# Peptides against a protein of PDB entry 2YKT, part 6

Target 1, 231 residues: chain A of PDB entry 2YKT
Amino acid sequence: SRSEEMHRLTENVYKTIMEQFNPSLRNFIAMGKNYEKALAGVTYAAKGYFDALVKMGELASESQGSKELGDVLFQMAEVHRQIQNQLEEMLKSFHNELLTQLEQKVELDSRYLSAALKKYQTEQRSKGDALDKCQAELKKLRKKSQGSKNPQKYSDKELQYIDAISNKQGELENYVSDGYKTALTEERRRFCFLVEKQCAVAKNSAAYHSKGKELLAQKLPLWQQACADPS

## One batch from the design tools (peptide; aimed at target 1 K105 E186 F193)

Design b1_p13_2_s1 (made by RFdiffusion4, then SolubleMPNN; from b1_p13_2, 7 letters changed)
Fold by OpenDDE base, seed 1:
Structure b1_p13_2_s1 (fold): chain B 231 residues (1-231), chain A 13 residues (1-13)
Amino acid sequence: as target 1 above (231 residues)
Amino acid sequence: DIEELLEELEKLE
């Protein structure tokens, strides 16, 4: 029946969230943590490189003919420090606003979805059983009427069962339909949450890239002229 | 969102 088909669709939505979406989200979080760790590693390695650059700047500052180039090398290292600070801020946001929140949500979601599905199933079954009972009683009544010498005695009761069946069928169909809409809304809400959190990450990433571009654009012309213009 | 989830979970359990 239409109601049975829609019921199966509803259950499949909940099952898809629990068995496909949530496990995939857990994997996404794990991959995010790996990505965060790698970026932290890059930051640390870069610090070592630019600390070594500062050492080269110190040597230039101590030289007789390259003293002004020491300041250039120090500026290069300082710009890197500022870019690194922006990256660290982005990483903090990535951790606190995306990974932590998704992790907390996915852990609670399994219990929530299980309870929601169970509630839906219980009520759907209750309505279905009530309908089946009325249909069975009508069949019994019709059998009695066929065997009776006075079938008209059962006519009013037959009409009452027919009306009850019609009403219960309508209620079941409406309940299952609403259940399906609710399930789809639950699924959409989860994807929307992911999109919104990823948008925050994208904004922070854009800020990081913009700051780096600005700092380098400001200083690079000065650095490029340093060897051509000895002081 | 997490708080909402907790509230709804409490109602369903």
Scores: peptide ipSAE 0.028, ipTM 0.663, DockQ to the pose 0.818
OpenDDE base, seeds 2, 3, 4, 5: peptide ipSAE 0.011, 0.015, 0.000, 0.009; ipTM 0.519, 0.538, 0.381, 0.495

Design b1_p13_2_s2 (made by RFdiffusion4, then SolubleMPNN; from b1_p13_2, 5 letters changed)
Fold by OpenDDE base, seed 2:
Structure b1_p13_2_s2 (fold): chain B 231 residues (1-231), chain A 13 residues (1-13)
Amino acid sequence: as target 1 above (231 residues)
Amino acid sequence: ELEELKRKLEELE
């Protein structure tokens, strides 16, 4: 029946979220944490590299013939520092605005969806059973009426069951229909949340990339010509 | 959304 088909669809939506979406999201979070760790490692390693570059700049500054190159090397290190500050900000956002929130939500979502599905199933079954009972009673009544010498005796009761069946059928169909819409909304909300959080991270990432591009574009020409004009 | 989810969960359990 239409209601049965819609019921199956509803259950499948919840099952898809619980068995496909949530596990995939957990994996996504795990991969994100790995990515974050790697980027943090890059930041630390880069600090050591550019600190060493500063040391080279100090030596140049102490030299008699290469003093101006010391300033260039210091500028290179400073630009790196500024870029790294932007990266750190991006990483904080990545952690706090995406990973942490997703992790908290996915854990609760698993429990929530299980409970929501159970509630839906219980109520759907209850309504279905009530409908089946009325249908069975009507069938019994009709059999009794067919064997009776006075079928009119059962006419009012038959009408009552017909009305009850109609009402219960309508109620069941509406409930299942609403359930399906609710399930789809739940699914969409989860994807939307992911998209929105990813957008926030993307904005911060854009700031990092923009700052780096601007700083390097400004300074690189100066650095490239530094050796052409010996002091 | 997280707090709302918690509330909804509490209502279901």
Scores: peptide ipSAE 0.167, ipTM 0.844, DockQ to the pose 0.810
OpenDDE base, seeds 1, 3, 4, 5: peptide ipSAE 0.062, 0.158, 0.163, 0.159; ipTM 0.769, 0.840, 0.843, 0.841

Design b1_p13_2_s3 (made by RFdiffusion4, then SolubleMPNN; from b1_p13_2, 6 letters changed)
Fold by OpenDDE base, seed 2:
Structure b1_p13_2_s3 (fold): chain B 231 residues (1-231), chain A 13 residues (1-13)
Amino acid sequence: as target 1 above (231 residues)
Amino acid sequence: DLEELKEELEKLE
C-alpha cells in the first residue's frame, strides 16, 4: 500500500543517516584531524627552515660586502612569520569551528536518530495495529450478519467500524507522511550544517591565502632586485 | 529521552 511504501521510505532515510552519513562523517572528521596534524608538522618544519634563514641573514649583516642582503633575508623570514600566523589562525578555526563541532554532534546524533526512529516505529505500529483490529472486527461483524436472520441488527455497528477504519487509515497515512517529511528535513539539516561549517573554514582559509599573496606581492620585487644593487 | 537529545543537538547548531 501507499502507506506501507512511505513507511519503508521513512525508515530508509533514518537508516541512511545512521548507517551511511554518520559513519562517513566520522571518517571525514578523522581525515580532517590527520590533515590538521600534517599542517602542524609543516608549521614546525617551516619554523626551523626560516630560523636557519635568519642565521644566514645575520652572517650577511656581519659581512663587509653583503650587509644589505642581510636585511633582505630578515624580511623574507618576517614575511614567513606573518604568513605562518595566518596559517595558525586557520588551523584553530579548522579545529574549533569544524572538527570539534562535527565530532560533538555526530556522537550525539547517533543516539538521537536511534530514539527518533524508535519513536516513529512504535507509533506507526500502534496506529497500524489499531487499524488492523478495526478491520478484523468489521470482517467478523459482516460474517455474523451474513449468517443472521436479521442483518439489520448489525447495520449501525457496521457503519461505526467503517467510519473508524476510515479515520484510522487517514491518521496512519498522515502520520507516515509527516514522518517522511520530518526524516528528509533531518537529513537536509545535517548536510546544511556540514556546508555551513565548511564555509566558515573556507573564509578563514581565504584570509590565510590573501595575506600571503599580499605580503609576497609587496616584497618579492624588492628581493629580486637586491643583488643588482651592490653596496 | 528524545526531547532532551533534540535540545542538546539544537545547542550545537
Scores: peptide ipSAE 0.165, ipTM 0.840, DockQ to the pose 0.169
OpenDDE base, seeds 1, 3, 4, 5: peptide ipSAE 0.160, 0.156, 0.165, 0.169; ipTM 0.840, 0.835, 0.840, 0.842; seeds 4, 5 fail the geometry check

Design b1_p13_2_s4 (made by RFdiffusion4, then SolubleMPNN; from b1_p13_2, 6 letters changed)
Fold by OpenDDE base, seed 2:
Formats: sequence, structure tokens, C-alpha cells
Structure b1_p13_2_s4 (fold): chain B 231 residues (1-231), chain A 13 residues (1-13)
Amino acid sequence: as target 1 above (231 residues)
Amino acid sequence: DLEELKKELEELE
């Protein structure tokens, strides 16, 4: 029946979220943590590299013929420091605004969805059973009426069961329909949450890239000409 | 409790 099909669809939505979406989201979070760790590693390694560059700048500053190149090397290291600060801010946002929030939500969501599905199933079954009972009673009544000398005796009761069946059928259909809409809304809400959090991360990432581009664009021409201008 | 869980999830959004 239409109601049965819609019921199956509703259950499938919940099952898809619980068995496909949430596990995939957990994996996404895990991959995000790996990515964060790798970027933190890059940050540390870069610090060592540019600290060594500063040392080279110090040597240039102590030289007789290359003093001005010391300033260039210091500027290169300073620009890196500023870019690195932006990267660290991006990583903080990535951790706090995306990973932590998703992790908290996905753990709680497993419990929520289980309870929501159970509630839906219980109520759907209850309404279905009540409908089945009324249908069975009507069938019994009709059987009695067919064997009766006075079928009119059961006419009022038959009408009552017909009305009850109609009402219960309508209630069941409405409940299942609403359940399906609710389930789809729950699914969409979860995807929207992911998109919104990714947008926040993207904004912070854009700030990192923009700052780096601006700083390098400003200084690179100066650095490129440094060797052409001997002291 | 479903309502409690729902409330907790909403607080995380």
C-alpha cells in the first residue's frame, strides 16, 4: 500500500543517515584531524627552515660587502612569520569551528536518530495495529450478519466500524507522511550544517591565502632586485 | 529522552 511504501521510505532515510552519513562523517572528521596534524607538522618544519634563513641573514649583516642582503633575508623570514600566523589562525578555526563541532554533534546524533526512529516505528505500529483490529472486527461483524436472520441488527455497528477504519487509515497515512517529511528535513539539516561549517573554514582559509599573496606581492620585487644593487 | 537529545543537538547548531 501507499502507506506501507512511505513507511519503508521513512525508515530508509533514518537508516541512511545512521548507517551511511554518520559513519562517513566520522571518517571525514578523522581525515580532517590527519590533515590538521600534517599542517601542524609543516608549521614546525617551516619554523626551523626560516630560523636558519635568519642565521644566514645575520652572517650577511656581519659581512663587509653583503650587509644590505642581510635585511632582505630578515624580511623574507618576517613575511614567513606573518604568513605562518595566518596559517595558525586558520588551523584553530579548522579545529574549533569544524572538527570539534562535527565530532560533538555526530556522537550525539547517533543516539538521537536511534530514539527518533524508534519513536516513529512504535507509533506507526500502534496506529497500524489499531487499524488492523478495526478491520478484523468489521470482517467478523459482516460474517455474523451474513449468517443472521436479521442483518439489520448489525447495520449501525457496521457503519461505526467503517467510519473508524476510515479515520484510522487517514491518521496512519498522515502520520507516515509527516514522518517522511520530518526524516527528509533531518537529513537535509545535517548536510546544511556541514556546508555551513565548511564555509566558515573557507573564509578563514581565504584570509590566510590573501595575506600571503599580499605580503609576497609587496616584497618580492624588492627582494628580486637586491643583488643588482651592490653596496 | 528524545526531546532532551533534540534540545542538545539544537544547542550545538
Scores: peptide ipSAE 0.175, ipTM 0.839, DockQ to the pose 0.169
OpenDDE base, seeds 1, 3, 4, 5: peptide ipSAE 0.165, 0.161, 0.164, 0.171; ipTM 0.836, 0.832, 0.835, 0.838; seed 4 fails the geometry check

## One batch from the design tools (peptide; aimed at target 1 E196)

Design b1_p14_1 (made by RFdiffusion4)
Pose (drawn by RFdiffusion4):
Structure b1_p14_1 (pose): chain A 225 residues (1-144, 151-231), chain P 14 residues (1-14)
Amino acid sequence: SRSEEMHRLTENVYKTIMEQFNPSLRNFIAMGKNYEKALAGVTYAAKGYFDALVKMGELASESQGSKELGDVLFQMAEVHRQIQNQLEEMLKSFHNELLTQLEQKVELDSRYLSAALKKYQTEQRSKGDALDKCQAELKKLRKKPQKYSDKELQYIDAISNKQGELENYVSDGYKTALTEERRRFCFLVEKQCAVAKNSAAYHSKGKELLAQKLPLWQQACADPS
Amino acid sequence: LLEELEEKAEELKE
């Protein structure tokens, strides 16, 4: 009987994956694409900014008394080129290693989940029907205490076997369904961890490039007196 | 911390 409770829980897990998880995953993929489109806009504009900044650096390079300021502005643009390309690296860890792999899995999963739930429902119903029939045949013999005919015993053995088979099938089906859900959350967490490692390398690169150059830049217009 | 999460996700896949 707890078996029937477990049977409904299992159907519910497959339904949750097909109707909640995968659609939310479709939405997450869409947000990720918008995010990358936006990140491309920033990388482009950062280019215009830094070229405008190099133009100022060229002007200071050609003047009397401000040449070193020209060098400071060149170095600022250069630091940003180095930071940006550590960012473009985190960006492709986003496209090829997260968005593409998510889209690839979710595409095949619709058929896979529809088929797995269906196969499970058919197998569980077929085992239940065979058990009910064996039990009905036994009830017929028994109707027309510690005594059992040869045939009654054979039915009792068969009912015991089929009941054990049905309960194991429902028990294993539930474990499998929870595992399918967990594998999908694990893959999502792993793809996010990978992008996160590249975000750490990007931010670490920025800290050190700036920690190196920033004090010299702050000194460039200090009072020499 | 990320490596610990990856190890836990591998354990959960079973």
Fold by OpenDDE base, seed 3:
Structure b1_p14_1 (fold): chain B 231 residues (1-231), chain A 14 residues (1-14)
Amino acid sequence: as target 1 above (231 residues)
Amino acid sequence: LLEELEEKAEELKE
């Protein structure tokens, strides 16, 4: 029946969220934590590299003929420090605004979805059983009427059962239809939340890249000229 | 959205 098919579709939406979406989201969070750790590692490795560059700048500053190049090397290291500070700010936001919130949400969602599905199944079954009961009673009444010398005695009751069956069938169909719409809305909300959180990450990433571009664009021409102008 | 989910989860426990 159309109602049975819609019921199966509704259950499948909930199952897809619980068995596919939520596990995949947990994996996404885990991969995010790994990515964060790797970026922190890059930050640490970069610090060592630019600290070594500063040491080269110190040697230049101590020389008689290359003092101005010392300042250039220091500026290169300082610009890198500023870029790295922006990366650290982005990582803090990535952790606090994306990973932590997703982790909290996915844990709560498993319990919520299980309860929601159970409630839907219980109510759907209750309405289905009530319909089946009315259909069974109508069938019994018709059998009694066929064996009776006065079938007109049962006509009013037969009409009442027919009306009750029609009403209960309509109610069941509406309930299942609404259930399906609700399930699809719940699924969409989860994807929308992910998209919104990822948009925040994208904005922070854009700010990081913009700051780096601005700093390098400002200083790079000066650094390129440093060797051409012997002081 | 997290607050909304928490509220809905509480409503389903009742």
Scores: peptide ipSAE 0.029, ipTM 0.697, DockQ to the pose 0.055
OpenDDE base, seeds 1, 2, 4, 5: peptide ipSAE 0.016, 0.011, 0.012, 0.015; ipTM 0.534, 0.530, 0.523, 0.529; seeds 1, 4, 5 fail the geometry check

Design b1_p14_1_s1 (made by RFdiffusion4, then SolubleMPNN; from b1_p14_1, 7 letters changed)
Fold by OpenDDE base, seed 5:
Structure b1_p14_1_s1 (fold): chain B 231 residues (1-231), chain A 14 residues (1-14)
Amino acid sequence: as target 1 above (231 residues)
Amino acid sequence: SLDEKLEEAKLLKE
């Protein structure tokens, strides 16, 4: 029936969130943490590399013929430091605004969804059972009427059951329909939250990339010319 | 919209 099919659809939405979305979200968070860790590792490794570059700059500054190249090497290291600072800010946002918040929500969601589904199922069953009961009573009444010498005796009761069945059927259909809408809303809310948090991360990431681009664009022409210019 | 999706589902499952 229409109501039964809608009921199945509703249950499937909840099941999809619990069995597909939430596990996938947990995996997403885990992959995010791995990515964060890798970027932190890059930061650490880069520090060593650019510290070594500074050392080369010091040597150049002490030389008779390469002093100006020392300044260039120092500038390269300094630009990297500034870019790195921006990366750290981005990583903080990535952690606090995305990963932590998603983790908190997904942890609480399993209990909530289970309860919501159970509540829906209980009420749906209650309404369904009430409808079935009325239908069964009508069937019994009709059997009695067919066997009776006075079928008119049951006409008023028959009408009453027909009306009751119609009303209960309508109530069930409305309830299941509303349930489906609610379930879809719950699903959409979760995706929207993910999108919104990812947007915040994207903004911070854009700032990081912009800063790096600006700094390098400003300095790179100077650095490229350094070896061509006489000391 | 969610309402549109609901109506579509009803029609498909009649």
Scores: peptide ipSAE 0.020, ipTM 0.568, DockQ to the pose 0.048
OpenDDE base, seeds 1, 2, 3, 4: peptide ipSAE 0.011, 0.015, 0.014, 0.011; ipTM 0.509, 0.501, 0.510, 0.492

Design b1_p14_1_s2 (made by RFdiffusion4, then SolubleMPNN; from b1_p14_1, 6 letters changed)
Fold by OpenDDE base, seed 4:
Structure b1_p14_1_s2 (fold): chain B 231 residues (1-231), chain A 14 residues (1-14)
Amino acid sequence: as target 1 above (231 residues)
Amino acid sequence: ELDELLAKAKELKK
């Protein structure tokens, strides 16, 4: 029946979220944490590299013929520091605005969706059982009427059951239809949340890249000329 | 552009 088909579709949406989407989202979060850790590792390794560059700058500053190149090397390290500050800000946002929020939601979602599905199933079954009961009673009444010498005795009761069946059928169809719409909305909301949070990360990432480009573009011409202009 | 995309994503949740 139409109601049975829509019921199956509704259950399948909930099952897809619980069995496919949520596990995949947990994996996404785990991969995000790994990515964050790797970027933190890059930041730490970069610090060591540019600290060593500062040491080279110190040596240049102490030399007789390369003193001005010491300042250049210090500027290079300083620009790196500023770029790394922007990266750290981006990583903080990545952690707090994406990973943490997704993790909090996905952990609570399993219980929520299970309860929602069970509630829907219970109510759907209740309405279905009530309909089946009315249909069964009508069938019994018709059998009794067929065997009776006075079928007109049962005519009013038959009409009552027919009306009840019609009303219950309509109610069941509406309930299942609303259930399906609700399930689809739940699914869409989760995808939209992911997209929204990813957009926020993208915005912060763009700011990091823009700042880095700006700083390097400003200083690079000066650094490139440093060796051509002896002090 | 990114702000517009973010705004669009928020609207799609409604």
Scores: peptide ipSAE 0.027, ipTM 0.675, DockQ to the pose 0.648
OpenDDE base, seeds 1, 2, 3, 5: peptide ipSAE 0.027, 0.021, 0.025, 0.018; ipTM 0.592, 0.504, 0.649, 0.473; seed 5 fails the geometry check

Design b1_p14_1_s3 (made by RFdiffusion4, then SolubleMPNN; from b1_p14_1, 7 letters changed)
Fold by OpenDDE base, seed 1:
Structure b1_p14_1_s3 (fold): chain B 231 residues (1-231), chain A 14 residues (1-14)
Amino acid sequence: as target 1 above (231 residues)
Amino acid sequence: ELDKLLAEAEELKK
């Protein structure tokens, strides 16, 4: 029946979220944590590199013929420091606004969805059983009527069962339809949550790249001229 | 796509 088909579809939506989406989201979070760790590692390694560059700048400043190049090297290191500060801010946002919130959401979701599905199934079954019972009673009544010398005795009761079956059928169909809409909405809400959190990450990433571009664009012409303009 | 599925659900309800 149409109601049975819709019921199966509804259950499949919940099962897909619990068995496919949520496990995949957990993996996504794990991969995000790995990515965060790697970026932190890059930041640390970069610090060592530019600290060494500062040392080269100190040597230039102590030289007789390359003093001005010392300032250039110091500026290069300082620009890097500013870029790294921006990266650290991005990483904090990545952790706090994406990973932590997704982790909290997915942790609570398994229990929530299980309860929601169970509630739906229980009510759907209850309505289905009530319908089946009425149909069975009507069938029994019709059998009695066929064997009776006075079939008119059962006419009023037959009409009552027919009416009850019609009402219960409509109620079941409405309930299952609403259930399917609810399930689809739950699925969409989860994807939207992911998209929204990823948008926040994208905004912070854009800010990081913009800041780096601006700082380097400002200083690079000066640095490129330094060797061509001896003191 | 969601709107289509919701519409289909309404048709199945009838």
Scores: peptide ipSAE 0.037, ipTM 0.649, DockQ to the pose 0.053; fails the geometry check
OpenDDE base, seeds 2, 3, 4, 5: peptide ipSAE 0.033, 0.034, 0.033, 0.033; ipTM 0.656, 0.653, 0.637, 0.670; seeds 2, 3, 4, 5 fail the geometry check

Design b1_p14_1_s4 (made by RFdiffusion4, then SolubleMPNN; from b1_p14_1, 5 letters changed)
Fold by OpenDDE base, seed 5:
Structure b1_p14_1_s4 (fold): chain B 231 residues (1-231), chain A 14 residues (1-14)
Amino acid sequence: as target 1 above (231 residues)
Amino acid sequence: MLDELLEKARELKK
């Protein structure tokens, strides 16, 4: 029936969220944590590299013929420091505004959705059973009437059951329809939340990249000229 | 309402 089909669709939406979306989201969070860790690792490794570069700059500064190159090397290290600071800010946002919040949501969601689905199923079944009962009673009544010498005796009751069936059918159809809409709304809400949080991260990421681009664009021409100029 | 929803759902499956 139409109502049964809609009911199945509604259940499938909830099941898709619980069995596909949420596990995938957990995996997404895990991959995000790995990504964060890798970036933190880059930060640490870069520190060592640029510290070593500073050391080379110090040696240059002690040289009579390469003193100005020491300043260049120091500037390179300083620009890196500034870029790294911006990266750290981005990572904080990535962690606090995306990963943590998604983790909190997905942690609570399984129980919530399970309860919501169960509630829907219970009510749907209740309405369905009531409808089936009325239909069964009408069928019984019609059988009695057909075998009776006075069928007119059952006419009023038959009309009552017909009306009841019609009303219950309508109620059931409305209920499952509303259930489906609700389920879709729940699904959309979760995707929207993900999108919104990802947008926040994207803004911070853009700031990081912009800062790096600006700093390097400003200094790189100066650095490129350093070796061409005499001491 | 039910018919409309069913129709939309069926279209998504295609």
Scores: peptide ipSAE 0.196, ipTM 0.855, DockQ to the pose 0.038
OpenDDE base, seeds 1, 2, 3, 4: peptide ipSAE 0.012, 0.034, 0.159, 0.034; ipTM 0.541, 0.595, 0.833, 0.584

Design b1_p14_2 (made by RFdiffusion4)
Pose (drawn by RFdiffusion4):
Parts: structure tokens; C-alpha cells; sequence
Structure b1_p14_2 (pose): chain A 225 residues (1-144, 151-231), chain P 14 residues (1-14)
């Protein structure tokens, strides 16, 4: 009987994956694509900014008394080119390694999940029907205490076997369904961890490039007196 | 055959 409770829980897990997880995953993929489209806009505009800043650096390079300011502005643009390309690296860890792999999985999963739930429902129903029939045949013999005919005993053995088979099937079906759910959340967490490692490399690169150059830049217009 | 092929569709590297 707890078996029937477990049977409904299992159907519910497959339904939750197909109707909640995968649609939310389709939405997450869409937000990721918008995010990348936006990140591309920033990388482009950062280019215009830094070229405008190099133009100022060229002007200071051609003047009397401000040449070293020209060098400071060149170095600022250079630091940003090095930071940006550590960012473009985190960006492709986003496209090829997260959005593409998610889209590939979710595409195949619709058919896979529809088929797995269906196969499970058919197998569980077929085992239940065979058990009920064996039990009905036995009830017929028994109707027309510590005594059992040869045939009654054979039915008792068969019912015991089929009941054990049905309970194991429902027990394993539930464990499998929870595992399908967890594998999908694990893959999502893994893809996010990978993008996160590249975000750590990007932010670490920025900290050290600036920790190197920033004091010299702050000194460029200090009072020499 | 299809379910056997795709049993590990969401398998992880870790």
C-alpha cells in the first residue's frame, strides 16, 4: 500500500522535471543569451572608450612637458586591454561551455523523459494487473486454514514472487526518478562552477594589473615640492 | 534501446 504512495511520488518527480525544471531551464537559457548579448555591447563600448583615451595619450605624447602623462594614458588603455581579454575568456566559458551544453541536453530530454515515464507507467501497471489476477485466481480456489492444496500453494508462491517483483520495481523506480532530478541540478551546478572559475581568474587578473600600475599613475601629477 | 542510450544523458564529469 505504501507502494501506491511511492508510485504516485514517482510519477510526480517525472512531472516536476518535465513541467517545472525543463521549462525553467528554457527560461534560464534565454536569460543567458540576453546576458551575453548585453555583455557583447559592453565589450564593444569599452573599445570605443579606450581608443578615445589613447587619442588623448597621443596628444600628450607630442607636447612639451606632458609626455609622461601620455605614457600614463597609454598604460591605462593597455591594462584595460589585458583585463578585457581575461573577461572575453570568461565570456566564452559562458557560450560554448554553459549555454550550448544546456541547450543540447534540454533538447534531447523532452523525448527521453516522456519515454522513461511512459515505460515506467506501463511496466508498473502490467505487474499490478498480473498480481491482482493471480490473487483473484487464488481467492476463487480458496472460496470453493493451515491447510493448502498443491494448486493453492503454487498460487501462493507465484503471488509472493510477483508482489516482491512489483515492490522492488516501484522502490527502484522512485530511486531512479530522484536520481534523474539530481543529475539535472548537478549538471547545472557544474556548468556554473566552471564559469565561476573563469570569473575568479578574471577578477584576480584585474587586481594584480591594477595593484602594479595604480601607484605610479597616482604619482604622475603629485607636487614635486 | 533509446532509453539505454540516453540513460546517462545528464551524467556529470565530477
Amino acid sequence: SRSEEMHRLTENVYKTIMEQFNPSLRNFIAMGKNYEKALAGVTYAAKGYFDALVKMGELASESQGSKELGDVLFQMAEVHRQIQNQLEEMLKSFHNELLTQLEQKVELDSRYLSAALKKYQTEQRSKGDALDKCQAELKKLRKKPQKYSDKELQYIDAISNKQGELENYVSDGYKTALTEERRRFCFLVEKQCAVAKNSAAYHSKGKELLAQKLPLWQQACADPS
Amino acid sequence: EYLEEHENLWETED
Fold by OpenDDE base, seed 4:
Structure b1_p14_2 (fold): chain B 231 residues (1-231), chain A 14 residues (1-14)
Amino acid sequence: as target 1 above (231 residues)
Amino acid sequence: EYLEEHENLWETED
């Protein structure tokens, strides 16, 4: 029946969220943590490299013939520091606003989805059983009427059952339809949350890239001419 | 009810 088919579809939506989406999201979080760790590693390694560059700048500053190049090297390190600060801010946001929140929500979601599905199933079954019962009673009544010498005795009751069945059928169909819409909304909400959080990360990432581009674009020409114009 | 308490579990804050 239409209601049965829609019921199956509804259950499948919940099943897909629980068995496909949530596990995949957990994996996504895990991959995110790995990515974060790698970026943190890059940050640490970069710090060491540019700290060493500062040391080279100090040596240049102590020389008689290369003093001005010391300032260039210091500027290079400083620009890197500023770029790195932006990266660190992005990473903090990535951790706190994306990974942590997703982890918390996915943990709570299993119970929520189970309860939601159970509630739907219970009510759907209740309505279905009530309909089935009414249909069964009508069938019994019709059998009695067919075997009776006075079928008119049962006519009013038959009409009542027919009306009741019609109403219950409509109610069941509406309930299942609403259930399906609700389930789809639940699924969409989860994807929307992910998209929105990724957008926030993207904005922070854009800020990092923009800052780096701006700083380097400003300074690089100056650095490139430093050796051509000795003091 | 757990369902009611977590109805907005996947809503983003402004």
Scores: peptide ipSAE 0.315, ipTM 0.879, DockQ to the pose 0.732
OpenDDE base, seeds 1, 2, 3, 5: peptide ipSAE 0.311, 0.310, 0.310, 0.312; ipTM 0.878, 0.877, 0.876, 0.879

Design b1_p14_2_s1 (made by RFdiffusion4, then SolubleMPNN; from b1_p14_2, 9 letters changed)
Fold by OpenDDE base, seed 4:
Structure b1_p14_2_s1 (fold): chain B 231 residues (1-231), chain A 14 residues (1-14)
Amino acid sequence: as target 1 above (231 residues)
Amino acid sequence: DFLEKYKDLWATSS
């Protein structure tokens, strides 16, 4: 029947979220944590590199013929520090605004979806069983009427069952239809949330890249000229 | 109830 088909579709939406979306989201979070760790590793490695660059700058500053190049090397390290601060800000947002929130929500969502599906199934079954009961009683009544010498005895009761069946059928169809819409909305909300949070990450990433580009563009001409200038 | 408490678990800011 139409209601049975739509019921199956509704259950499949919940099952898809529980069995496909949520596990995939957990994997996404895990991959995000790995990515964060790698970027933190880059940060640490970069610090070591530019600390070593500062040491080279110190040596230049101690020289008689290359003193001004020491300042250039120090500026390079300072620009790195500023770029690194932007990266750390981006990573903080990535962790707090995306990973942590998704991790908390996906854990709660397992319980939520289980309860939501159970509620839907219980109510759907209740309405279905009530309908089946009325249909069965009507069938029994009709059998009694066919074997009776006075079929008119059962006419009013037959009409009552027909009306009850019609009403219960309509209620079941409406409930299942609403259930399907609700399930699809639940699925869409989860994707929308992911998109929104990923957009926030993208904005922060763009800010990091823009700041780095700006700082380097400002200083690079000066640094490039340093070796051409006499001491 | 539990379902009511977490009905907006995935609400967006928009």
Scores: peptide ipSAE 0.431, ipTM 0.927, DockQ to the pose 0.848
OpenDDE base, seeds 1, 2, 3, 5: peptide ipSAE 0.425, 0.431, 0.426, 0.429; ipTM 0.926, 0.926, 0.926, 0.927

